# Peptides against a protein of PDB entry 4AID, part 226

Target 1, 242 residues: chain A of PDB entry 4AID
Amino acid sequence: FDIKRKTIEWGGKTLVLETGRIARQADGAVLATMGETVVLATAVFAKSQKPGQDFFPLTVNYQEKTFAAGKIPGGFFKREGRPSEKETLVSRLIDRPIRPLFVKGFKNEVQVVVTVLQHDLENDPDILGMVAASAALCLSGAPFMGPIGAARVGWVDGAYVLNPTLDEMKESKMDLVVAGTADAVMMVESEIQELSEEIVLGGVNFAHQQMQAVIDAIIDLAEHAAKEPFAFEPEDTDAIKA

## One batch from the design tools (peptide; made by RFdiffusion4, then SolubleMPNN)

Design b2_p30_8_s4 (from b2_p30_8, 10 letters changed)
Fold by OpenDDE base, seed 4:
Structure b2_p30_8_s4 (fold): chain B 242 residues (1-242), chain A 30 residues (1-30)
Amino acid sequence: as target 1 above (242 residues)
Amino acid sequence: SALERVRERVERERERYLEEHRDAKPPVFK
């Protein structure tokens, strides 16, 4: 197996991004690990556009499989066949920052699937899933203006905390999820308890600074393991309107 | 709210970034 791996220390935890072991049938596949939380992200894209396709058909599906459900807080209540509220929410968190980063005019079907394989009850798989999805897209050869990074920021005892544990989050006055490119913040989602604009903005900036290491790690992995870029040239639709 | 003002700022910066990169090519890693 041609396994490529990138390991970094991130917020006092080891982040591992791995490709080449599993899901080789995907255009991109990344196994991401933080602590003992493990996710698999796969990216698959169609090599042609469907006739009459008028919108960009991106689907993002975050899944916590039943075999992992017994290790996931609240996982016992998974109804078969419908995504949980958490799965729906995290799917949107992954979708929001990546959707605008595809090349204009690309209307081939893209499917991103993030599967939680293991949960350590400390590290939430959502952030890890966002990172893994970004990495999988960068490896795939899809016309994607990534990578994106992601981070969760807490506010505990008057300080920012990068990727707080589930237990630390109980003491946090902020649950701030940020995603972005190296140069720009692309998404913010937050639950806050009576914090100032200055503190929230500082949290966004803190997240964006801290995710640079992840972005660099994805780039390093992609330099070693990415597929050849898909040859996509947008049709010059402006020439038809003249 | 404080969060709404931050979201509005982020949205403006995002839109600016996307417009500046509208005709950019995807990164080539190899």
Scores: peptide ipSAE 0.576, ipTM 0.944, DockQ to the pose 0.773
Fold by OpenDDE base, seed 1:
Structure b2_p30_8_s4 (fold): chain B 242 residues (1-242), chain A 30 residues (1-30)
Amino acid sequence: as target 1 above (242 residues)
Amino acid sequence: SALERVRERVERERERYLEEHRDAKPPVFK
């Protein structure tokens, strides 16, 4: 097993990104851990475009498996077959920032699957899933303009809190999820309780600053474990306009 | 709302970033 691991301290917690142990059949696979929350992200992409494919066929599936249900709030009664509302929402949170970062003209099928393997009841697997998905894509060789980072920001007692625990979130006036590249914010989703624009913007900036360490960690992991880039040349659309 | 204004700002910055990187190549890590 050629296992590569990156470990960082992030928001007072240990984030571990690991590849090479699980899901070796995927183009990219990352086991991400924060606290005792564990997710597996896999990225698979087709090596050819389907005939007549006219859109980019990206599918993102976030799932919380039944074996983790004993540690996932409300997970005990997960009906087999249909994604929960949470799973659907988190799938969208992962999809939104990554979709626009694929090279224009790439229309090969891409599947990103994030599976929650363990939940510690403190660290929400959504942010971890976003990070893991980003890392898996960077490792895959897909023509992806990542990595992205992600962060949740709370507002507790007049201060920003990075990745608040589920208990800290009960006291938070803000649930702000941010994803972005090193240079740009790509997605914001939030629930806020009567906060000023200044505080919300400050939260976005705080998130973007704090996710840089994660982006750097993904880059470091990719430098050691990424597959060769898939040979994709976008059609020179500028040459057709001449 | 404050949130709507923030979202609008983020979207404008996102669009600018995507346009600036339209012809960029994916990062090569190896």
Scores: peptide ipSAE 0.574, ipTM 0.943, DockQ to the pose 0.848
Fold by OpenDDE base, seed 5:
Structure b2_p30_8_s4 (fold): chain B 242 residues (1-242), chain A 30 residues (1-30)
Amino acid sequence: as target 1 above (242 residues)
Amino acid sequence: SALERVRERVERERERYLEEHRDAKPPVFK
């Protein structure tokens, strides 16, 4: 197996991005680990557009498997077949920042699947899933203007905390999830308790700064493991309106 | 709210970025 791995220290934790061992049938596949939380992201895209396709058909599915759910708080009997509220929300968190970064006019089907393989009950797999999905897309050869990074920011005892543990989050006045490219913030989602605009904005900036190390790690992995870019030429739609 | 104002700022910056990169090519890593 041609296994490529990138390891960085990030927020006092080891982040590992690995490709080449699992899901080789996907266009891109990344196993991401932080602490003992492990996710697998796969990206698959169609090599042709369906006739009459009028919208970009991106599907993002985040899944916490039932065997991992036995350790997940609130992981009651997931009846096979319907996403939980959490899975639905995290799927949207991954979708929102990546959707606008596909090349205009690309309307081939894209499927991103993030599967939680292990949960350590400290590191939430949502941020890790966002990072893994970004990496998988960059490896795939899809016409994607990534990578994106992601970070969670807490506000504990008057300081920003990068990717707070679930226990640290109990003391946090902020749950701020940020995703972005190297140059721009693409998404903010937050729950805040009576914090100033200055603190929230500072949290966004802190997240964006801290995610640069992740973006660089994805680029380094892609330089060693990415597939050839898919040859996509957007139809000159401007020529048809003349 | 404070959050709404931050979201509005982020959205403006996002839209600017997307417009500036509208015709950009995806990165080539290799």
Scores: peptide ipSAE 0.571, ipTM 0.943, DockQ to the pose 0.790
Fold by OpenDDE base, seed 3:
Structure b2_p30_8_s4 (fold): chain B 242 residues (1-242), chain A 30 residues (1-30)
Amino acid sequence: as target 1 above (242 residues)
Amino acid sequence: SALERVRERVERERERYLEEHRDAKPPVFK
């Protein structure tokens, strides 16, 4: 197996991004690990546009499978065939920052699937899923303006905490999820108590600074493992109007 | 709110970034 791996220390935890062992049939596939939480992200895209396709058909599915349910709170109560509220929310968190980063005019079907394989009950798989999805897209050859990074920021005892554990989050006055490129923040989602604008803005900046290491790790992995870019040229819509 | 003001700032920066990169090519890693 041609396995390529990138390992970094990130927020006092080891982040591992691996490709080449699992899901080789996908255009891109990344196994991401933080602590003992493990996710598999796959990216698949159609090599042609469907006749009459008028919108960009991106589907993002985050899934916590039943085999991981023994370690996932509430995992035992999954009804077959319907995403949980959590799965729906996390799917949106992954979708929001990546959707605008596809090349304009690309209307081939894209499917991103993030599967939680293991949960350590400390590290939430949502941030890890965002990172893995970004990496899988960068490996795929899809016309994607990534990578994105992601981070969660807490506010505990008057300090920012990168990717707080589930237990640390109980003491946090802020749950701030940030995603972005190297140069720009693309998404903010937050639940905050009464905090100043300065603290919240500082949290966004802290997240964006801390995710640079992840972005660099994805780039390093892609330099070694990415497929050739899919040959896509946007239709010159201005030439048709002339 | 403080959050709303931060969101507004982020959206403005995001829009600017997307406009500046509208005609950019995806990165080539290989």
Scores: peptide ipSAE 0.555, ipTM 0.939, DockQ to the pose 0.767

